# Ledger of designs, part 17: peptides against a protein of PDB entry 5CWW

Target 1, 194 residues: chain A of PDB entry 5CWW
Amino acid sequence: VPKLQGPFDFDLNPEDEQDDEVELKDIYVIGEKPRVADLMRGEEEELEMMKEDQHNGLSLNIICLLSTSGQVKICLDIDGVEAQWLPPRSKNKRLFAPPPEPPSLLTFQTFDTLKPAEVTPDGWPMFSEDATSPYSFYVTHPAGITYISLTPWVFRLESELQSDSEAGTEFRIDLLAKGQGSERDRIFTQTRTQ

## One batch from the design tools (peptide; made by RFdiffusion4, then SolubleMPNN)

Design b2_p19_6_s3 (from b2_p19_6 with E4D K16R E19A)
Fold by OpenDDE base, seed 4:
Structure b2_p19_6_s3 (fold): chain B 194 residues (1-194), chain A 19 residues (1-19)
Amino acid sequence: as target 1 above (194 residues)
Amino acid sequence: SRTDKLAEKLAELVKRRKA
């Protein structure tokens, strides 16, 4: 039986977000891609292909959360939440190990896809994938459709994670953190038929 | 700032992955 994972603790959640205020409507998960180093156990040819194919995704799971208000939260699974199976009922009262600390998600970015005037109580924002990119997706809402891409930072972060050199890492990470983050583009807006 | 904290967390992550 798969172990229910969660609730997740959100690290670096916006200070003004009361946990109770964000009603989540949808979740979009981008699974981690294997590290190049982990792939080095394969044939040299696969390694070369992976080095050449800049398509190496992030070696971290990304959890995207969507609220009723159209707020998107991009979170990184820094703890490596693996699908855990419930341990077999071993009869032995293993001492209640303190419940494992809930896995933490690092909130990378939070942004809105809807204007305040577009938010409705009956709104139903949803994620949908972009078939052309694993790190791009759409948020659909009756008010409009927003394209989102994580590509501006994902590759850079992965580059740092895979780099053998620490030279300049802190600087590049600082730039990454202070950057605009994800690309966001409203590709469709529903015209109010007056 | 939040961004500074984010940078720190990311830097820590990178360090942990390289170790």
Scores: peptide ipSAE 0.605, ipTM 0.947, DockQ to the pose 0.765
Fold by OpenDDE base, seed 1:
Structure b2_p19_6_s3 (fold): chain B 194 residues (1-194), chain A 19 residues (1-19)
Amino acid sequence: as target 1 above (194 residues)
Amino acid sequence: SRTDKLAEKLAELVKRRKA
């Protein structure tokens, strides 16, 4: 039986945000780029396709969370959350093992897709995929549609993760953290029929 | 600042991946 995972601890949440106060409506997971070593266990055909895509993804899972208010939280799975199965009922499990620390997500960025006036009690924001890019998606709400792209920082972060040199890494990471983050563009706004 | 802490966490992540 699969083990239910969560709740997750969120590292570096905004100070003004209490996680228990945020009602989540949707989740969007961008799976990590497969490691070549993991792909070597697969068929050769999958290996060739992935070699071409070796530079086109982040080697971390990204978890996007969407609240009722249209708030998007971009989180990084820094611990590498794997699918866990309930351990077999072995009688000899030491009852005294401290519970494993809950998995942590690193909150990379939090932003709103809706204006306060657009937030409605019956609003149901949802994620939708961008078929043209795994690192772009839409937030759809009755008030409008917002395009989001993670590409401005994803590739830079991956470059650092894959770099053989530590020279300048700290500086570039600092720039990345202080940068504009994700691209956001409201591509559609529903006209209020007066 | 939050961004400084974020940078630190990301830097740590990078270091861990390279080790």
Scores: peptide ipSAE 0.606, ipTM 0.947, DockQ to the pose 0.795
Fold by OpenDDE base, seed 2:
Structure b2_p19_6_s3 (fold): chain B 194 residues (1-194), chain A 19 residues (1-19)
Amino acid sequence: as target 1 above (194 residues)
Amino acid sequence: SRTDKLAEKLAELVKRRKA
């Protein structure tokens, strides 16, 4: 039987956000790209295709959360949340195993896709994929469509994760954290027909 | 700052992946 996963703990959640105040409407997951080393058992041709893909991917799952107000939260799965199955009814359930700590997600970035005046009680923002990039997507709302791209930081983060050199890592990570983060562009706004 | 904490967490992540 699959184990129900969650609740997730959000590390570095905005201080002003009480966990109970944000109503989620949608979730968009960008799965991690497999490590080349794990794929070396495949055919040489698959290896070349995967090498090209690896340069453009992150070895972490990304979980994007969308609220009713159009707020996007981009989280990194730093613990590697895997599908958990209920252990077979082994007789000796150690009654006192502390409940496993809920998996933690690292909140990388939070931003709004809607203006306050565009937020409506009946508004249903939704994620949609970008067929041209695994690290780009759209937030669609009746008021408009926002394009989001994670590419500005994903490649840099992956480069640090794969780097054998510790030289300058702290500095580059600091720059990454202080950077603008994801690209965001409102590509469509619904014109109110006056 | 939040960004400083983020940098620390990311740096820790990088270190864990290299170990």
Scores: peptide ipSAE 0.605, ipTM 0.947, DockQ to the pose 0.773
Fold by OpenDDE base, seed 3:
Structure b2_p19_6_s3 (fold): chain B 194 residues (1-194), chain A 19 residues (1-19)
Amino acid sequence: as target 1 above (194 residues)
Amino acid sequence: SRTDKLAEKLAELVKRRKA
C-alpha cells in the first residue's frame, strides 16, 4: 500500500502569500531523468542514448502547482522524495520513530497565467502535457490556454549539477536565480461573445 | 532578497550533489 506522503515544507514561498489565500486545483509532476553516474552502473547502451540526447533532463523532480486563480508555482524536489510504501504490517509495535522531518520543496518561481478579469469563481484551470517536450506544458482555462516551457533554466541548472568544475558555478547560479525563468505564451484567448 | 536566497539554496544543492 502506498504511504501517504506529506505535508511538504515549501522553502522560499513568496513572503506575501498567506497559506490560506491559495486554493490548489491541480498538480503536475515532471519526474527526474536518471543521472549519467547512475547509468554508468547500467548497460552501455543507455549511456550512449543519454549522451546523444542533447537535452538531458533535470536530475531533480519538478512539482508544478496550479491554483484556482491560475497561479502556477514551480517547485524543485531538493531532498529527492521517493515513493514510499507502508511497511508490511509487522505485528511488532515498533516504537513509532518520530515522523521524519517533512521533505522540503524549493519554490523556484511563481507566476500568473490569467488576468484578474479572467478569474472566475467557477473557473477550473488544469495542466496538460506537451507531447513534444517533457519540460513544456499547458495551462488550460475557459478564458484561454497558456504554454509554459521550463527549458531555459532547466538546461542551465542541470549543467551545473553535472559539472565537475566549481569555477564560475556561483556566478551562473546567481544569473539563473535572477533570470526571467520559465517561458510563458498565451496561445489562445476565448473571445467573450457579447 | 528572495532571489539571493534562491541562489544560495541552489548553490548549496549543487555542492551537495558534487560531494
Scores: peptide ipSAE 0.604, ipTM 0.946, DockQ to the pose 0.789; fails the geometry check

Design b2_p19_6_s4 (from b2_p19_6 with T3V E4D E19A)
Fold by OpenDDE base, seed 4:
Structure b2_p19_6_s4 (fold): chain B 194 residues (1-194), chain A 19 residues (1-19)
Amino acid sequence: as target 1 above (194 residues)
Amino acid sequence: SRVDKLAEKLAELVKKRKA
């Protein structure tokens, strides 16, 4: 039986966000791409093909959270939340190790997809995938549809994670953190016909 | 700032993955 994982603790949550104020409506998970090092157990030919494919993904899971207000929170799974199976009922009362600290998600970016005036009590924002990119998706709401792409920073972050050189890493990471360069484009707005 | 902390955590992550 799969173990229910969560709740997740959010590291670097925006200071002004009271956890109680954000009602989540949807979750979108972008699974990690395997690291080259993890693939080295395979045949050299598979490794070369996978190296090319690995340039197109992040070696971290990304957890996107969507609130009732249309707020999107992009979180990184730094701890590597693996699908945990319930431990087999070992009869021996192993002293309850303190419940493992809940996995922490690193809040990378938070942004709104709706204007305050577009937020309605009956509004139900939802994620939908983009078939053209695993790191792009849509937020749909009765008020409009927003395209989101994580591509601008995902590649850069992965490059740092895979690089053997530490030269310039801190600088590039600083730029990445400051830029938080997810693309966000409103592709459709529902015009209220008066 | 939050951004600085984010940068620090990301840098730490990168270091951990390279070790």
Scores: peptide ipSAE 0.589, ipTM 0.944, DockQ to the pose 0.789
Fold by OpenDDE base, seed 5:
Structure b2_p19_6_s4 (fold): chain B 194 residues (1-194), chain A 19 residues (1-19)
Amino acid sequence: as target 1 above (194 residues)
Amino acid sequence: SRVDKLAEKLAELVKKRKA
């Protein structure tokens, strides 16, 4: 039986955000691209397809959280949260194992997709996939549709994670953090027909 | 700043993955 994961700790959550004030409506997970070494146990054809895809992916899971107000939070799984299974009911509950530290997510970016006037109690936003890119998605709300792309920073971050040289890494990471360059574009706005 | 802390965390992550 799969184990329920969470709660997660959020590292670098915005200081002004009270966790009690944010009602989450949806979660969108962008899974990490598998490492070639882990895939070598699979079919050769799958390995070749994944090699091509690996050049275009991040070696970290991305967790996107969506609130009732249309706020999107982009989080990185820096600890590598793996699927956990319930331990077999073996009699020896190691009663004294310290509770494992809850997994932490790193809050990379937070932004709004709705204007305050567009937020309604009955109008909940939802994530939807972009079939053209694994790192792009939509937030759909009765007031409109917002396109989001993580591509401006994802490939740069992966380049640093895969680089053999540490030269300039700190500087490029600093620029990446300052840029927070997720693309956000309102592609549709519903006109309130009276 | 939060951004500086974010940069530090990301830099630490990069170092950890390369070790």
Scores: peptide ipSAE 0.589, ipTM 0.944, DockQ to the pose 0.772
Fold by OpenDDE base, seed 2:
Structure b2_p19_6_s4 (fold): chain B 194 residues (1-194), chain A 19 residues (1-19)
Amino acid sequence: as target 1 above (194 residues)
Amino acid sequence: SRVDKLAEKLAELVKKRKA
């Protein structure tokens, strides 16, 4: 029997966001790309295709959360959440195993896709994929459509994750954290014909 | 700041993945 996972703990959630105040409407998951080392056991042809894919992929799952207000939260799965199964009913349930700490997501970035005046009680923002890039997507709302791309920082983060050198890593990570360089572009706005 | 903590967490992640 599959184990239900969650709730997730959000590490570094914005201080102003009390967990109870943000109603989530949608979730968009970008799965991690496998590491080259795990694929070296495959055929040479798969290795070439993967080299091209690895230059553009992240070895972490990304969890995007969308609120009723059009707020997007970009989270990183730092623990590597895997499918969990209920242990077989073996007799010795250690009654006192502390409940496993809920998996933590690292809140990388939070931003709005709607202006305050565009937020409506009946508004239902939704994610949609970009078929051309796994790290780009859209937020669709009756008021408009926003394009989002994670590619600028995903590439840099993966470069650090794959680097053998510690030289300058701390500095580059600091710049990455400060930049939080997700692209956001409103590609369509619904004009209210007065 | 939150950003400084984020940088720290990311740095820890990088270190963990390299080990």
Scores: peptide ipSAE 0.588, ipTM 0.943, DockQ to the pose 0.803
Fold by OpenDDE base, seed 3:
Structure b2_p19_6_s4 (fold): chain B 194 residues (1-194), chain A 19 residues (1-19)
Amino acid sequence: as target 1 above (194 residues)
Amino acid sequence: SRVDKLAEKLAELVKKRKA
């Protein structure tokens, strides 16, 4: 039986966000892709395929959170949270060690997909995947549909994670943090006939 | 700033992965 995980701690949440004000509605997880170096311990054929695949994914899990107001938070799993299973029912009352500290997620980016006037009490947004890209997705709401792509910064971050050179890393990371680089496009807007 | 802290955390992550 899988073990329930959480709560999670959020590192670098925006200071102006009162935790009590954000009601979460949906979660979208983009699983990590294996590193080429880690795959080199496997079959040579898999290594050649990944080198040729120009779309190397990020070697970190990405956790996207969606609020009822249409706010999206993009979080990175720095600690590498893995699936946990309940131990087999051993009859021995082992004194459970104190629960480990909750894992931390790094808040990378926060942005809105709805205008304040589009937020309604009966309207809720939802995530949906893009079949053409693992790092692109949609936020759907009765007021409209927003396309989101993480591809620009995912590629840059993975390049730094896989690089053997430290030259220029601090500068490129600084640019990445300042630019954030997610693409966001409102592809559909529902005109409410008042 | 928050952005500076983010850059520091990401830089630390990169360093940890290379060690």
Scores: peptide ipSAE 0.587, ipTM 0.943, DockQ to the pose 0.754

Design b2_p19_8_s1
Fold by OpenDDE base, seed 4:
Structure b2_p19_8_s1 (fold): chain B 194 residues (1-194), chain A 19 residues (1-19)
Amino acid sequence: as target 1 above (194 residues)
Amino acid sequence: REEKRRKVLEALKKALAKK
């Protein structure tokens, strides 16, 4: 039986303190891909092939949160929440290891998919996957559809996580964090039929 | 390698906190 994971602690940017009142409607999870280095510890030839192999995903889980207002929050699981299975109820009172500290989610980016005038009290934005990329998705709302892609930063972050060199890492990470982040494009807007 | 990943994540956390 899968162990119920959560609650998650959100490491929110101080400016996002107002986000505590954000009503969440949907969650979209992008599971981590295995680290190439961890998979290839034994096969140098496969390491070269996997370096050439496309879109090595992020070795971190990504959790996207969607509010009623169409706000998207992109969070990173920095603690590496692995799928935990409930230990079989063996009668041995294994000392309850202190409940693992709730995994902390690092908020990477927050942005809106709706204009203020499009926000309705009864709004029901939803995530949907993009079949062409695991790091792209859509936010659908009665007012419109927004395409989102995490690809602009995911690859760069993963490259830093996998790099053997610390040279320039802090600088590149700073640029990554301060950059525009995810791609966002409104692909459809509902025309108000008068 | 794990220590390096930790450093990257710490750097990211610090960078985002300054945002």
Scores: peptide ipSAE 0.605, ipTM 0.949, DockQ to the pose 0.732
Fold by OpenDDE base, seed 2:
Structure b2_p19_8_s1 (fold): chain B 194 residues (1-194), chain A 19 residues (1-19)
Amino acid sequence: as target 1 above (194 residues)
Amino acid sequence: REEKRRKVLEALKKALAKK
């Protein structure tokens, strides 16, 4: 039987700590891709060919959260949350191990997809996938549709995670964190027929 | 390799906290 997991702790940026009142409406999960190096531990020649494929996904789960106001929060699963099963009913009262620390999600980026004037009490924003890329998706709302792509930073982050050199890592990570991050494009806006 | 990965993620956490 699958074990219910959560709640998750969010490592929010100080600017986001005020968002305790954000009503979440939808969640979009981008599952981690297996590390090429872990799969190819015996085949050095295939490792070189897969390194050239810039399309290797992030070796971290990404969790996107969407609020009623159209706010998107992009979170990274640093701890690697895996599917857990209920332990078999073995009658042995195993010693009360302290409950494992709840998995923490790191907030990478927070942004709005709606203008303040577009936010309505009855608005229901939703995520939808992009069939062309696992790291791109849409936020749909009655006011419009926003395209989002994580590809610009995902590639750079994965490169750092897979690199064998520590040289310059801190600097590149700092640039990655301070950058604009995700691509956003409003592809459709509903004209209010007054 | 896992140690380096942890260092990268810690660096990212620190960088985001300064944002």
Scores: peptide ipSAE 0.604, ipTM 0.949, DockQ to the pose 0.763
Fold by OpenDDE base, seed 5:
Structure b2_p19_8_s1 (fold): chain B 194 residues (1-194), chain A 19 residues (1-19)
Amino acid sequence: as target 1 above (194 residues)
Amino acid sequence: REEKRRKVLEALKKALAKK
């Protein structure tokens, strides 16, 4: 039987410390691309298909959180959350391994998809996938639809994770963290017929 | 490889904490 995972700890940016209790409404997960070493254990046919995709993926899970107000948080799974199974009911009281430290998510970016005037009490924003890219998605709300793409930073972060050189890494990571981050574009706005 | 990856993630965590 799969074990329910969570609660997750969030490593929030200082900018997010001022956020009031944000009620989450939806979650969108982008799974990590398999590492070459993991692919080498797979069938050769899967290796060829994934080699083309490997250059376009991040070796970290991405967890996107959506609030009722249309706020999006982009989080990174830096600990590598793995599937956990309930131990078989075998009677051997193996020594209580200390409870594993709860997995932590690192908040990379937070932004709004709605204007304050567009937020409604009955509004229910939702994620939806982009069939053309695993690192792009939509936020749909009655007020409008917003396109989001993580591609501007995902490739750069993966390049640092795969780099053989430590030279300039700190500088490039600092620029990546301070950058605008994800692309955001409102592709549809509902006109209130007065 | 794992040690380099860890260093990158630590640098990222520090950079985000300064933002």
Scores: peptide ipSAE 0.605, ipTM 0.950, DockQ to the pose 0.728
Fold by OpenDDE base, seed 3:
Structure b2_p19_8_s1 (fold): chain B 194 residues (1-194), chain A 19 residues (1-19)
Amino acid sequence: as target 1 above (194 residues)
Amino acid sequence: REEKRRKVLEALKKALAKK
């Protein structure tokens, strides 16, 4: 039986302090891909195939949060949350281990998928996967559909995580953090029938 | 390698906190 994990602490950007009233509607998780360094201990043939795949995924879990207002928050699991299972019912109540500190999620980016006039009290935004890419997805709402891709910054961040050089890392990370981040495109808008 | 990875993640955390 899987163990229920949480609560999680969020390292929110100070600019997002207004988020205290955000009601969550949906969650979308992109699992981490194996690090190239971890694969170097394996068969050389698998390492060569992954080096040729230009689309190496991020070696961090990504957690996307969606509010009732259509706000998307993209979070990174820096601490590396692993799946936990309930121990077999062995009688030894090691009751007194202090609860492990909850893992912290780092907020990378926050943005809206809806205009203020499109937000409704009964709105039901949802995530859906893109079958063509693990780092692309859709946000669907009665007002419209938005395509989102994380590929622009995911590739750059993974490149820094795998780099053997510290030269210029601080500068490139600062640019990555302050940049446009994710690709976002409204692919469909529902016309309000008068 | 793990130390470099940690440094990158700390740099990212600091960069996002300045926004």
Scores: peptide ipSAE 0.602, ipTM 0.949, DockQ to the pose 0.728

Design b2_p19_8_s3
Fold by OpenDDE base, seed 2:
Structure b2_p19_8_s3 (fold): chain B 194 residues (1-194), chain A 19 residues (1-19)
Amino acid sequence: as target 1 above (194 residues)
Amino acid sequence: DEAKRKAVLEALKKALAKK
């Protein structure tokens, strides 16, 4: 029987910790791609093809959260959440291992897709996928549609995760974290016909 | 490789906390 997982803890930026209880409306998950090192244990010949595919994704799950106000949080599963199953009812009262620390999500970026004037109490923003890219998606709201792409940073982060060189990693990661992050573009705005 | 991966993630966590 599958085990219910959660709640998740969020490693929030101090700026985000001050955010009042944000009512979440939707969640969008981008599953991790397998790590090249895990694939290399198989066939040596697939190694060359996979080197070209090193740019195909992030070896971390990405969890996007959407609030009623149109705020998006981009979170990274740095612990690697795996499917858990209920332990078989074996009679041995194994000492309850302390409940594993709840999985933590690292908040990479937080941003708004709506202007304050566009936020409505009855608004229901939703995620939708981009069929052309696994790392791009849309936020749809009655006020408009926003395109979001994670590609500007995802591939750079993966490059660091796969790098064997420690030289300059801290600096590059700092730049990545402080950068503009995700691409955002309002592709449609509903004109209120006055 | 796993140790390095962990180090990168810790560095990222620290970098984001400074924002």
Scores: peptide ipSAE 0.600, ipTM 0.949, DockQ to the pose 0.741
Fold by OpenDDE base, seed 5:
Structure b2_p19_8_s3 (fold): chain B 194 residues (1-194), chain A 19 residues (1-19)
Amino acid sequence: as target 1 above (194 residues)
Amino acid sequence: DEAKRKAVLEALKKALAKK
């Protein structure tokens, strides 16, 4: 029997601590690409195709959260959330290992897609995929459509995760964290017909 | 490789906490 997972803990940045009252509306998940080490157990032909794909993805799950106000949180699954199953009713009192610590999501970036004047009680923002890129998507709202791309940082982060050199990693990661992060572009705005 | 990966992720966590 599948085990229900959650609630998830969020590691929020200090700037995000004020957002404890954000009502979530939608979720968008970008699944991790398989790591090279996991692929080495597969057939060589699949390995070559996947090596080309590995250069084009992150070996972490990305969880995007969308609030009713149009706020987007980009979160990283550092712990690697996997499907869990209820243990079979074995009669043997297996020593209850302490329950594993609940999985945590690391908040990478938070930003708004709507202006305060565009937020309405009946306006429900939603995610939609970009068929041309797994790391790009749209936020749709009656007031407008916003294009979002994670490509500016995803490939740099993956490069650090796969790097054999620890030299300069801390510096490059610090720059990555302090950078502007995701691309955001309002591609459509609905003109209020008075 | 796993130890290095873990170190990168810990560095990222620390960097984001300072933001």
Scores: peptide ipSAE 0.599, ipTM 0.949, DockQ to the pose 0.736
Fold by OpenDDE base, seed 1:
Structure b2_p19_8_s3 (fold): chain B 194 residues (1-194), chain A 19 residues (1-19)
Amino acid sequence: as target 1 above (194 residues)
Amino acid sequence: DEAKRKAVLEALKKALAKK
């Protein structure tokens, strides 16, 4: 039987800690690409096919949260949340391991896709995928469509995660965190017919 | 290396906390 997971804890940036309770409308999950170490347990042929894909993917799950106001939060699953199953009813009184601590999502970036004047109480923004890239997507709202790409930082983060050198990692990660982050472009704006 | 990976993630967490 599948185990229900959640609630998730959010590690919010100091700027986000002051954010009022945001009503979420949609969630977009970008699954992690398998790590080389995990692939070594598979068939050699599967390993070769995945090596090409690994160079362009992040070995972390990305969870994007979308609010009614068009706010997007880009979160990283740093704990590696996997599907959990209820323990088999084996009569062995295995000492109740304390329930694992709820997984924490690390908020990488928060930004708005709507202008304040475009926010409506009945607005229902939604995510949609980009067929050309697993790390790009759209936010669709009646007021307009916003293109979002995580590619500017995803590759760099993965490079650090796979790096054999610890030298300068802290500095590079600091630059990554303070950088521009995700690409964002309003590709369509609905003109209100007067 | 899992230890290095963990160190990167901790560094990221710290960096984002300063943002």
Scores: peptide ipSAE 0.599, ipTM 0.949, DockQ to the pose 0.714
Fold by OpenDDE base, seed 3:
Structure b2_p19_8_s3 (fold): chain B 194 residues (1-194), chain A 19 residues (1-19)
Amino acid sequence: as target 1 above (194 residues)
Amino acid sequence: DEAKRKAVLEALKKALAKK
């Protein structure tokens, strides 16, 4: 039986703390890909092939949150939350291990997909996957469809996580954090039939 | 490798907090 996990603590950027209670409506999870270092513990031969594929995904889980207003929050699982299962009903009163500290999510980026005039009380934005890329997805709303891609920063972040050199890391990470972040493109807008 | 990874994540936390 799967164990219910939570609550989650959010490490919010101070700028995000000013936003009122955002009502969340949907969640989209991009699972981590295996770390190159973890794969190296197996067969030496797979090591040469994986160095060439700069297309290795991020070795962190990404959690995308969507509000009723069309706000998207991109979060990173920096603690590596694993799926937990309830222990089999063994009759023995095994001492409750202290509850693990709640996992923390790091907010990387927050942005809107809707204009204020497009937000409606009955509007229900939803996530949908892009079959062509694991790091791209769509936000659909009655007012329109927005394409989102995480590729501008995901590969750069993974490169830093796998780097053997600390030289310049702080500077590159600062640029990554302050950059424009994810690509956003409104691919469809519903014309209000008056 | 794990120590370097941890250092990168701490740098990222600090960089995002300065926004």
Scores: peptide ipSAE 0.597, ipTM 0.948, DockQ to the pose 0.704

